# Ledger of designs, part 220: peptides against a protein of PDB entry 3V4L

Target 1, 386 residues: chain A of PDB entry 3V4L
Amino acid sequence: GQPLAKDKVALLIGNMSYWEHPKLKAPLVDVYELTNLLRQLDFKVVSLLDLTEYEMCNAVDEFLLLLDKGVYGLLYYAGHGYENFGNSFMVPVDAPNPYRSENCLCVQNILKLMQEKETGLNVFLLDMCRKRNDYDDTIPILDALKVTANIVFGYATCQGAEAFEIQHSGLANGIFMKFLKDRLLEDKKITVLLDEVAEDMGKCHLTKGRQALEIRSSLSEKRALTDPVQGAPCSAEALVRNLQWAKAHELPESMCLKFQCGVHIQLGFAAEFSNVMIIYTSIVHKPPEIIMCDAYVTDFPLDLDIDPKHANKGTPEETGSYLVSKDLPKHCLYTRLSSLQKLKEHLIFTVCLSYQYSGLEDTVEEKQEVNVGKPLIAKLDMHRGL

## One batch from the design tools (peptide; made by RFdiffusion4, then SolubleMPNN)

Design b2_p22_4_s3 (from b2_p22_4, 8 letters changed)
Fold by OpenDDE base, seed 4:
Formats: structure tokens, C-alpha cells, sequence
Structure b2_p22_4_s3 (fold): chain B 386 residues (1-386), chain A 22 residues (1-22)
């Protein structure tokens, strides 16, 4: 019969905004597109951008809590990375220059922990360089992996080689995701699907002789990303997993704020990623005596590091949100919260209404505090232990 | 259109691939 997954869970990490290393661009698009594809495949997807070492560790720990016997686990990473002695290291955004294994997450350690969960399938998609880091002489003492015969690695590049992104004047995928996205929905054994992606990449003149996909697998069964999830969650563990995932993806409800001047503001929320939310404000009612009126969001928690210069923009794109702008209402002011994993408390902020009456030169302000609780990934308290 | 391949390594080897317009 067709194999069944007990459930399907994916963690996608895209690191771009490095502190001490060159900034990347492709991980933004790659994580977003892969998230949408995996959701069509009935994966529970957590998508995270720009994680510190600590935040990456917590994201992996929360991902491992979603894993259980017969669950399909997929880890995708796009960012800086290296490979020493067959160990793959994902580089956090706060990694020093030079980085070492102590500043990075070892993929083989994550695999060990996934094997302890008795998963039905373990897929690693690693869109990172595999060059040796000569500044890291540490040989990780890894315990022997179990023989589970359910492991697939898709490396964007060969051992000792670089992975590349395409930098154009616009949004572009990394090379790996560019070809992966075209096949990801195919009902094929995951190793066959990745082999076809490798063939497609090998036909590309840009990457020929520079980057080639490497598939490393120990997969004894025909497993596909298209494999159906086993029906209604009958186990307590499946219910807990569903609740945990649902908590991490709960947006605040849209609010209608009423000001004393008679202006009504719609406050809305959209998820770009599990840790990235767009707030948008729109004026839904304005008395005729008010000639000018703007609704700004301000007084965000300091943990979010919101630069006011990037807040309250007339377009989503001016906030750095290029992917969800089509799905957002028009004629709003937009603010992008890109670091929801840092939020220690409830998201409390101020909506400031600035307005003028007809025949008065002075601007009047009214303020209303808004508490939206813990949005999206902030419900997982990924900062616990700092 | 010049397609720049940027390495996802700490060492930026910017290989500017000049796509010769055929």
C-alpha cells in the first residue's frame, strides 16, 4: 500500500542578516516558497528567518517536540555553513568571525535526536556551503547514529564546494531552491525527486561545473513528501503536536479601534514567516471635519528592535516585505516585525492617531494601547533560558 | 543581464558571470 505518515513536520530556517559575515538574499525567497509548497503537502511548517545561535537551538528543540514515531521530519536550512569531517554546520546570524563549531549547529546532532524520536522519515535540505572551515579544528565527538534506513540529505552542493545564490536586481532563489520548487509536489520517492532536481541543476549553464546537488540517503522504503498523513489525530501526542503547531501560527485577530474624535482604525495582522509579522493600519471611518488623518504604530517592546525609520510605511515593500504584499490590503500603513522570537512579553504597542480639523493648523494626537498577546512563534517562548 | 553568483560562505567569492548576450 502507499506508505502513511503519522504526521508531517518541517522546520525551515533562512539566515541572511549576518552580523559579522556577508549578507545573503536568497534565503528569504527560498524559505517562503518552500513553506508554501510544504503546506500544500500537508506539512506543519515552522518558518524562521535570521536566528541567533540560541534561537536556532530553541527552534530545533521545539521542532524535535513535534517529532514522534512515524512522523516525517524535514529540516531545511539556507544560509552560511561549512562541513568539517563529514559534519555539516549551520551558521547562526550572530556567529563571530571566524566562526567555529561551538558557535554553530551540527546537523548530525539534530539527526541523532530525530532518530531518538523513531521518525518515519528524516529529510535534510541543506542550502549552504560545504567548504572546510580552516578556523575550526574541532572534531565533534558524535555518538554512533542508529541504523534507521529513513534518512535523506539533499545538499545544495558537493562536499568541499560552495553553494550559490543568484543575485539579480530583484528577488531570486538560491540555485537549489530554483530547481527543487519545480518538482517538490511530485508523487515520487524523495530520493528520485532529488535525483531529478540534480539532473535539472546539471543542465543549467550557470551552475555547470560550479554547483551540483549531492544526495546522501539511507532510505529502504518508498517514502515521498506526498505521502498522506494518517487520518484524525487519535493519539494524545498527535493532539499535542497539532496544538503546539497551531499556537505557533496563531495571528492576532483584526481590531477596530475607535478614537474620541470619531475616527475608526482597522488594525490587521499578516504572517510572512513564523517569526515575521506585518501590522497594517487603515482608516475605515473619518468624520468630514477631519481633513488629514494618519494612524501610526509605535512604542513596541524593546526586544523587537523596531527601527521607526522602517515602520509605518506606505507600502509593504518599503518595510522589506516583498512576498506577501499581494495578499495585503492596499492603502494602509505597514510595519514589519521581523524578530517575533525575541518577544519575551505580550506584544503591546501604541496606535497613535494624528489628525487635523478643518480650519485648525495644529495637529491633534490620540493614542490607544493595544495588547495582542503573543503572536505566532512568540507563543513558544524561544527566549526561555537567556 | 549580469547574473552574479554569490557564495553562501563567509569568504565572498563574487563570481560575476557575464552572460554574454547571444
Amino acid sequence: as target 1 above (386 residues)
Amino acid sequence: MTTELVSTTAETSEEVLEKAAE
Scores: peptide ipSAE 0.132, ipTM 0.634, DockQ to the pose 0.290
Fold by OpenDDE base, seed 5:
Structure b2_p22_4_s3 (fold): chain B 386 residues (1-386), chain A 22 residues (1-22)
Amino acid sequence: as target 1 above (386 residues)
Amino acid sequence: MTTELVSTTAETSEEVLEKAAE
């Protein structure tokens, strides 16, 4: 029969806004497009941008809690990275220059922990450079991996080589995602799918002699990303996993705020990523005696590091949201919360209505506090050290 | 539109160009 997955879980990390290293662009689009494709494949996807070392560790720990016997686990990483002695290191955005293994996440350590979960399939898609880091002489003493025959690595590049992104005047994919996205929905053994992606990359004039896909696999079974999820969650562990994933994807409900002046505001929420949410406000009713009115969101938690200059924009694109702007309501003010993983408490903020009456020169303000709880990834309390 | 390939290395594009020219 066709192999069945007990469940399918993916963690996607895209690091681009490095503090001490060159900024990247491709991870934004690559994580977004891969998220949408994996959702079509019935994956439970956590998608995270711009994580610190601590935030990456916690994201991996939460991902490992979603893994269990016969679950398909997929880890995708796009960002800076290196490979020393066959160990792949993902570089967090807060990594020092030069970075070392102590500042980075070792993929082979994650693999060891995934093998302890008795997963049905382990897929690593590593869209990073594989150059040696000569500033890190640490030889990781990794424990011997178990022989599970269910591991697939897709490296965007060869050992010791660079991975590339395409810089255009706009949004563009990395080289790996450019070819992967066209094949990812195919009902093929994952190693066959990746081999076809490698052939497509090899035919491209841009990548020829610069970047080639490396596939490393022990996969003995015909496992595909298209393999159906087993029906209704029959185990307590499957119910817990579904509830934990649902928490990380729950948006606040849209609200209708009513002000004393008779103005009504619609407040809405949209997810761009698991740690990136857009708040939007619109005036849905205005009394005729009010000539002008604007609704601003203010007083956000300090942990979110929201610059008021980037809040309350007339377009999603002015907030830095280019991907979900088509799905958003028009004629709103938009605010992008890009660091929901930093939220320790409930998301409490103020909606400020500024308005003017006909024949009065003075602007009047009314304020309402809004508590939306913990949105998206903030429900996982990634700040609680285990 | 100029299509440029940029390395996802932590090394700057200038350093990569210098090392490729040596």
Scores: peptide ipSAE 0.139, ipTM 0.629, DockQ to the pose 0.404
Fold by OpenDDE base, seed 3:
Structure b2_p22_4_s3 (fold): chain B 386 residues (1-386), chain A 22 residues (1-22)
Amino acid sequence: as target 1 above (386 residues)
Amino acid sequence: MTTELVSTTAETSEEVLEKAAE
């Protein structure tokens, strides 16, 4: 019969806004496109941008809580990385220069922990450079992996080689994701799918002699990303997994705020990633005596590090939200909350209505405080332990 | 359009400016 997954879970990490290293652009688009494709494949997807070492560790721990016997686990990483002695290291955004293994996440350690969960399939898609880090002479003593015959690595590049992104004016894609996205929905054994992606990369003149996909697999069974999830969760563990995933993806409900002047504001929320949310405000009712009015959001928690100069934009694109802008309502003011993983408390902020009456030169302000609880990934308290 | 290939290495952003031949 066709193999069944007990469930399908993916963690996607895109690091681009490095503190001490060159900034990347491709991880933004690559994580977004892969998230949408894996959702069409019935994966429970957690998508995270710009994680510190501590935040990456917690994201992996939360991902491992979603894994169990016969679950398909997929880890995707796009960002800086290195490979020493066949061990792959993902570089957090707060990594020092030079970085070492102590500042980075070892993929083979994650694989060990996934094998302890008795997973049905372990897929690693690593869109990072695989050059040796000559500043790290640490030989990792890794415990011997179990022989589970269910492991697939797709490396965006060969051992000791670089991975590249294609930068145009605006959005960039990683070379690996550019070819992977065209085949990811195919009902094929995952190794066969990746072999076809490798052939497509090899035919491209831009990548020829610069970047080539490496596939490492112990997968003995015909497992595909298209494999159906086993029907309704009959186990307590499957229910817990579904609740944990749902908790990380719950948006605040849209609100209608009423001001004393008689203006009504719609406050809405959209997810770009599990840790990135757009807030938007629109005037839905205005008394005729009010000639102009705008609804600004302000007084955010300090943990979110929101620059007011980047808040309350007339377009989603002016906030840095290029991907979700088509799905957002028009004629709003938009604010992008990145780094929701840093939120320690409830998301409390002020909606400030600035307005002018006909025949008065002075602007009037009214304010309302809004508590939306913990949105998206902030419900997982990924900061607990700092 | 100039396609810029940027390495995802921490050390070497080799900007390979390939002029797309018309």
Scores: peptide ipSAE 0.144, ipTM 0.634, DockQ to the pose 0.300
Fold by OpenDDE base, seed 2:
Structure b2_p22_4_s3 (fold): chain B 386 residues (1-386), chain A 22 residues (1-22)
Amino acid sequence: as target 1 above (386 residues)
Amino acid sequence: MTTELVSTTAETSEEVLEKAAE
């Protein structure tokens, strides 16, 4: 019979806004497109951008809590990385220059922990460079991996080689995601699917002789990303997993704010990623005696590092939100919260209404405080331990 | 349109490999 997954869980990490290293662009698009494809495959997807070392460790720990016997686990990483002695290291955004293994997450350590969960399938998609880091002579003493015959690595490049992104005037994928996205929904054994992606990448004149997909697999069974999830969650653990994922993806409810002047504002929320939310405001009712009226959001928690110069934009794109702009209502003011993992408290902010009456020169202001609780990933308290 | 391939490595200088897409 066709294999069944007990559940399907994915952690996607895209690091681009490095502090001490060159900034990347592709991880934004790659994580977003892969998230949408894996959701169509009935994966529970946690998608995270720009994580520190501590935040990456916590994201992996939360991902491991979603894993259990017969669950399919997928880890995707796009960002800076290196490979020493056959160990792959993911580089956090706060990594020093030069970085070492002590500042980075070892993928083989994550694999060890996934094997302890008795997972049905372990897929690693590593969209990072595999060059040796000559500043790190540390040989990690890794414990011996179990022989589980359920591991698949898709490396965006060969050992000792670079991975590339395409820089155009617009948004573009990395080379690996450009080819992976066209095949990811196919009902094929995951190693066969990745081999076809490798063939498609090998036909690309841009990457020929520069980047080639490497597949490493112990997968003895015909398992696919299309494999159906076993029916209604029969176990207490499956219910806990479903609740944990649902909490990490709960948006605040849209609300209608009513001001004393008779102006009504719609306040809405959209998820771009598990740690990135767009707030949008629109004036839905204005008395005719009010000639000018602007609604803006302010007074965000300091933990979010919200620059007021980047808040309250006339388009989603002006906030840096290029991907979800088609799904957002038009004619709003938009604010992008890109670091929800840093939120320790409830998201409390002020909605300020600035308006002018016909025949008065003075601008009037009204303010309302809004508490939306902990949105999205902020419910997992990824800072529990600082 | 020149398609620039940029390496996702932290250590290599931007070898902007300008391949002219024919």
Scores: peptide ipSAE 0.134, ipTM 0.638, DockQ to the pose 0.307

Design b2_p22_4_s4 (from b2_p22_4, 12 letters changed)
Fold by OpenDDE base, seed 3:
Structure b2_p22_4_s4 (fold): chain B 386 residues (1-386), chain A 22 residues (1-22)
Amino acid sequence: as target 1 above (386 residues)
Amino acid sequence: MEVKLVSFTPETSEEVLKKAAE
């Protein structure tokens, strides 16, 4: 019969805003595009941008809680990285310069933990450089991996080589994602799909002799990312997994705020990523006596590090939200919360209504505090212990 | 169109400005 997945779970990490290293751009678009494709493949996708070491460890731990016997696990990483002695290291945004294995996440350690979950398929898509780090003399003593015959690595580049992004007009795509996205929905064995992606990349004159896809696989079965999820969740563990994923993707409900002046504001929320949310405000009703009226969001939790100069923009694009802007209501004020993983408490903020009456020169303000609980990934409390 | 290739390595981020020759 066709292989069935018990469930399908993906963790996507895109690191761009490094503290001590060159900033990247491609991970933004690449994580977003891959998220949308994997959702079409019935994956439960957690998508995270710009994680610290601690945040990456917690994201992996939460991902491993979503894994169980016969579940398909996919890990995608786009960012800085290195490979020492056949071990792949993902570099967090807070990694020092130079970074070492102690500052990084070892992919083979994650694979070991996935094998302990008795997963049906383990896919790693690593959009990072694979150069040796000569500042890291650590030889990882990895325990021998179990013979599970269900492992696939897609490395964006070959051993000792670099991965590249193409920057054009302010947007960037990784070379790997550029070719992967065109084939990812094909009903093919995952190793065959990746081999076709390797051929397509090999035709690219920009990266010829600089970057080449490497496929490493022990996959003995004809498993595809298109494999259907097994029907109704029959186990308590499957219910817990579904609830845990749903918890990490729950947006606040849209609110209608009523002010004393008779103005009504719609407050809405949209997810860009599991840790990135857009807040938008719109005036849905105003008295005719009010000639000017704006609804600003202010007084965010300090943990979110929100610069007021970047809040309350007239377009989503002015917030840095280029990808979801088409799906947002028009004629709002927009604010992008890009670090929801840092939120320790409930998201409490102020909606400030600034307005002017006809024939009065003075601006009037009314304020309402809003508590939206813990949105998206903030429900997982990824900063427990900091 | 100038295509900027950026490496995902911290040390070797030489902006290889390849002019894509038409």
Scores: peptide ipSAE 0.186, ipTM 0.656, DockQ to the pose 0.289
Fold by OpenDDE base, seed 4:
Structure b2_p22_4_s4 (fold): chain B 386 residues (1-386), chain A 22 residues (1-22)
Amino acid sequence: as target 1 above (386 residues)
Amino acid sequence: MEVKLVSFTPETSEEVLKKAAE
């Protein structure tokens, strides 16, 4: 019979905005495209951009809480990385220059913890460089891995080689994701699917002799990403997992704000990623005596590091949101909150209505405070212990 | 179309501008 997954869970991390290292572009699009594909495959997807070491550790811990016996776990990482002594290290955005293993997350340690959960399948998709870091002579003492015969590594590149992004017309895709996305929905054993992706990438004249997919697997069963999830959650653990995932993906409800002048504003929310939310405002009612009015969002929590220069834009793209613009309502002001994992408290902000009456030159302002609680990933308190 | 390859390494961002030949 076709294998059944007890559940399917994915953690996708895309690190781009490094403090001490060259900035990347591809992880943005690659995490987004992969999120949408994995959702079509009935994965519970947590998608996170630009994580610090501490935030990455917490994201992995929360991911491990979603894993259980027979659950399919997929970890995707796009960013800087290295490989020392056959150990893969994911580099957080706050990693020093040079970075060391003590500043990075070891993928093989995550695999060990996944094996303790008795998972049905462990898939690692690592879109990072695999060069040795000569500044790190640390030999990690890894505990012996269990023989679980359910492990697949897709490395975007060979050992000692680099992974590349293709920058074209302002958007970039990782070369690995460019070919992976075309096959990811195919009902094939995951190792066969990745082998076909390797062949497709091998035909690319850009990557020939520079980057090649490496597949490392110990997979005794015909398991596919298309394998159906076992029906209704029969266990308390499955219910907890579903509730935890749902909690981490709950958007604030859209609000209709009414101002004293009689202007009505619609405040809406959209998820770009699990830690990235777009706020949008629109004027839904304006008294005829008011000739002009705009609704700005301001006074965000300091922990979110919101640059006012990137807030209240006439397009999603001007906020740095190139991906969700098709799904957003038009004719709004848009603000992108890109670091919801840093939110210690409830998301409280001010909606400021600036307006002008017919025949008056002076602008009038009305303000209303809005509390939307903890949106999306902020409900997991990924800052606990800072 | 000019395609820029950028490495995911800190040190070796070789901008390989390959002109895609038509």
Scores: peptide ipSAE 0.158, ipTM 0.654, DockQ to the pose 0.274
Fold by OpenDDE base, seed 2:
Structure b2_p22_4_s4 (fold): chain B 386 residues (1-386), chain A 22 residues (1-22)
Amino acid sequence: as target 1 above (386 residues)
Amino acid sequence: MEVKLVSFTPETSEEVLKKAAE
């Protein structure tokens, strides 16, 4: 019969905003598009941008809690990286220059932990460079991996080679994701699907002799990303997994705020990623005697590092939200919270209404405090060890 | 159209590839 997944879980990490290294652009689009495709494949997707070493470790730990016997696990990483002695290292955004193995996450260590969960399939999609880091002389003593016939690595490039993004005017995918996205929904064995992606990449004149996909697999069974999830969650573990994922993806409910002047504001929330949320405000009712009226959000928790200069924008794009702008209501003020993994407390902020009456020169302000609890990934307390 | 390839390494070789116009 067709193989069944007990469940399907994906962790997608896109690191772009490096502190001590060149900034990337493609991981934003790549993580977003891959998230949408994997959701169509009934994956539970955690999508995270710009993680520190500590935050990456916690994201992996939370991902491992979603894994169990017969679950399909997919890890995607886009960012800086290196390969020493056949071990792949993902570089966090806070990594020093030069970075070493002690500042990075080893993918083979994550694989070991996934094998302990008795997963049905382990897929690693590594959109990173595989050059040797000459500043890291550490020979990692990795414990022997279990012999499991369920591992697939899709490397965006060959050993010792680079992965590339195409920088042009606007947002573009990395080279790997550009070809992967066109095939990802196909009902094929994952190794056959990746081989077709490798052929498509090999026809690209831009990457010929520069980047080629490498597939490493022990997969003995015909498993596909399209494999259906086995039934309703009937196990206690499956219920816990579903609840844990649902908590990490719960948006605050939209609110209608009423001010003393009779102005009504709609406050809404949208997820761009598991750690990135857009807040939007709109005036839904204004008394005719009020000629001008604006609703600003302010007084965010300090842990979020929200610059007021980037808050309350007239478009989502002015906040850096280029991908979800089509799904957002128009004629709002928009604020992007890009670091929800840093939120230690409830998201409490102020909605400030600034307005003017007809025939009065003075601007009047009214304020309301809003508590929306812990939105999205902030429910997982990814900061608990700091 | 000039396409800039940016490597996912700190040692970014910025290669400006001229797209041959097909």
Scores: peptide ipSAE 0.165, ipTM 0.649, DockQ to the pose 0.272; fails the geometry check
Fold by OpenDDE base, seed 1:
Structure b2_p22_4_s4 (fold): chain B 386 residues (1-386), chain A 22 residues (1-22)
Amino acid sequence: as target 1 above (386 residues)
Amino acid sequence: MEVKLVSFTPETSEEVLKKAAE
């Protein structure tokens, strides 16, 4: 019969905004596109951008809590990375220059932990460079992996080579994701699918002789990303997994704020990623005596590191949100919260209404504090592990 | 269209600007 997944869970990490390293662009689009495709494949997807070492460790730990016997686990990483002695290292955004294995996450350690969960399938998609880091002489003593015939690695590049992004007109895509996305929905054994992606990438004149997909697999069964999830979650573990994923993706409810001047504001929320939310404000009612009014959001928690210069924009794109702008209401002010994983407490902020009466030159302000609880990934207390 | 290849390595910011002259 066709294999069944007990459930399907994916963790997607895209690191771009490095502190001590060159900034990347492709991970933004690649994580978003892959998230949408994996959702069509009935994956529970956690998508995270710009994680520190600590935040990456916590994201992996939370991902491992979602894994269980017969669950399909997929880890995607896009960012800086290296490979020493056949061990792949994902580089966090806070990694020093030069970085070492002690500053990075070893993929083979994650694989070991995934094998302990008795997963049905383990897929790693690593969109990173595989050059040796000569500043790291550490030989990781990895415990011997269990002989599980359910592992697939898709490396965006071959050993000792680089992975590349294509930048066009301010947008960037990883070469790997460019070809992977066209085939990811195909009902094929995952290794066959990746082999077809490798052939398609091999036809690309841009990366010919620079980047080639490498597949490593022990997968003995005909398992596909299209394999159906086994019916209603009957186990306590499956219920916990569903609830945990749902919590990590729960948006605040849209609010109608009423000000003393009679202005009504709609406050809305949209998820770009599991750790990235857009707040939008719109004037839904204005008294005729008020000629101009704008609704600004301010006084965010310091942990979110929100630059006011990038808040309250007339377009989502001006906030750095290029992906979800089509699904957002028009004629709002937009603010992008890109670091929800840093939020320890409730998201409390101020809505400031600035308005002017007809025939008065002075601008009047009214303020209202809003508590929206813990949005999205901030519901997962990723901070409790220390 | 100017296609810029950027490496995912911190050290090799070799921007291979391939001018695809179409």
Scores: peptide ipSAE 0.181, ipTM 0.660, DockQ to the pose 0.294

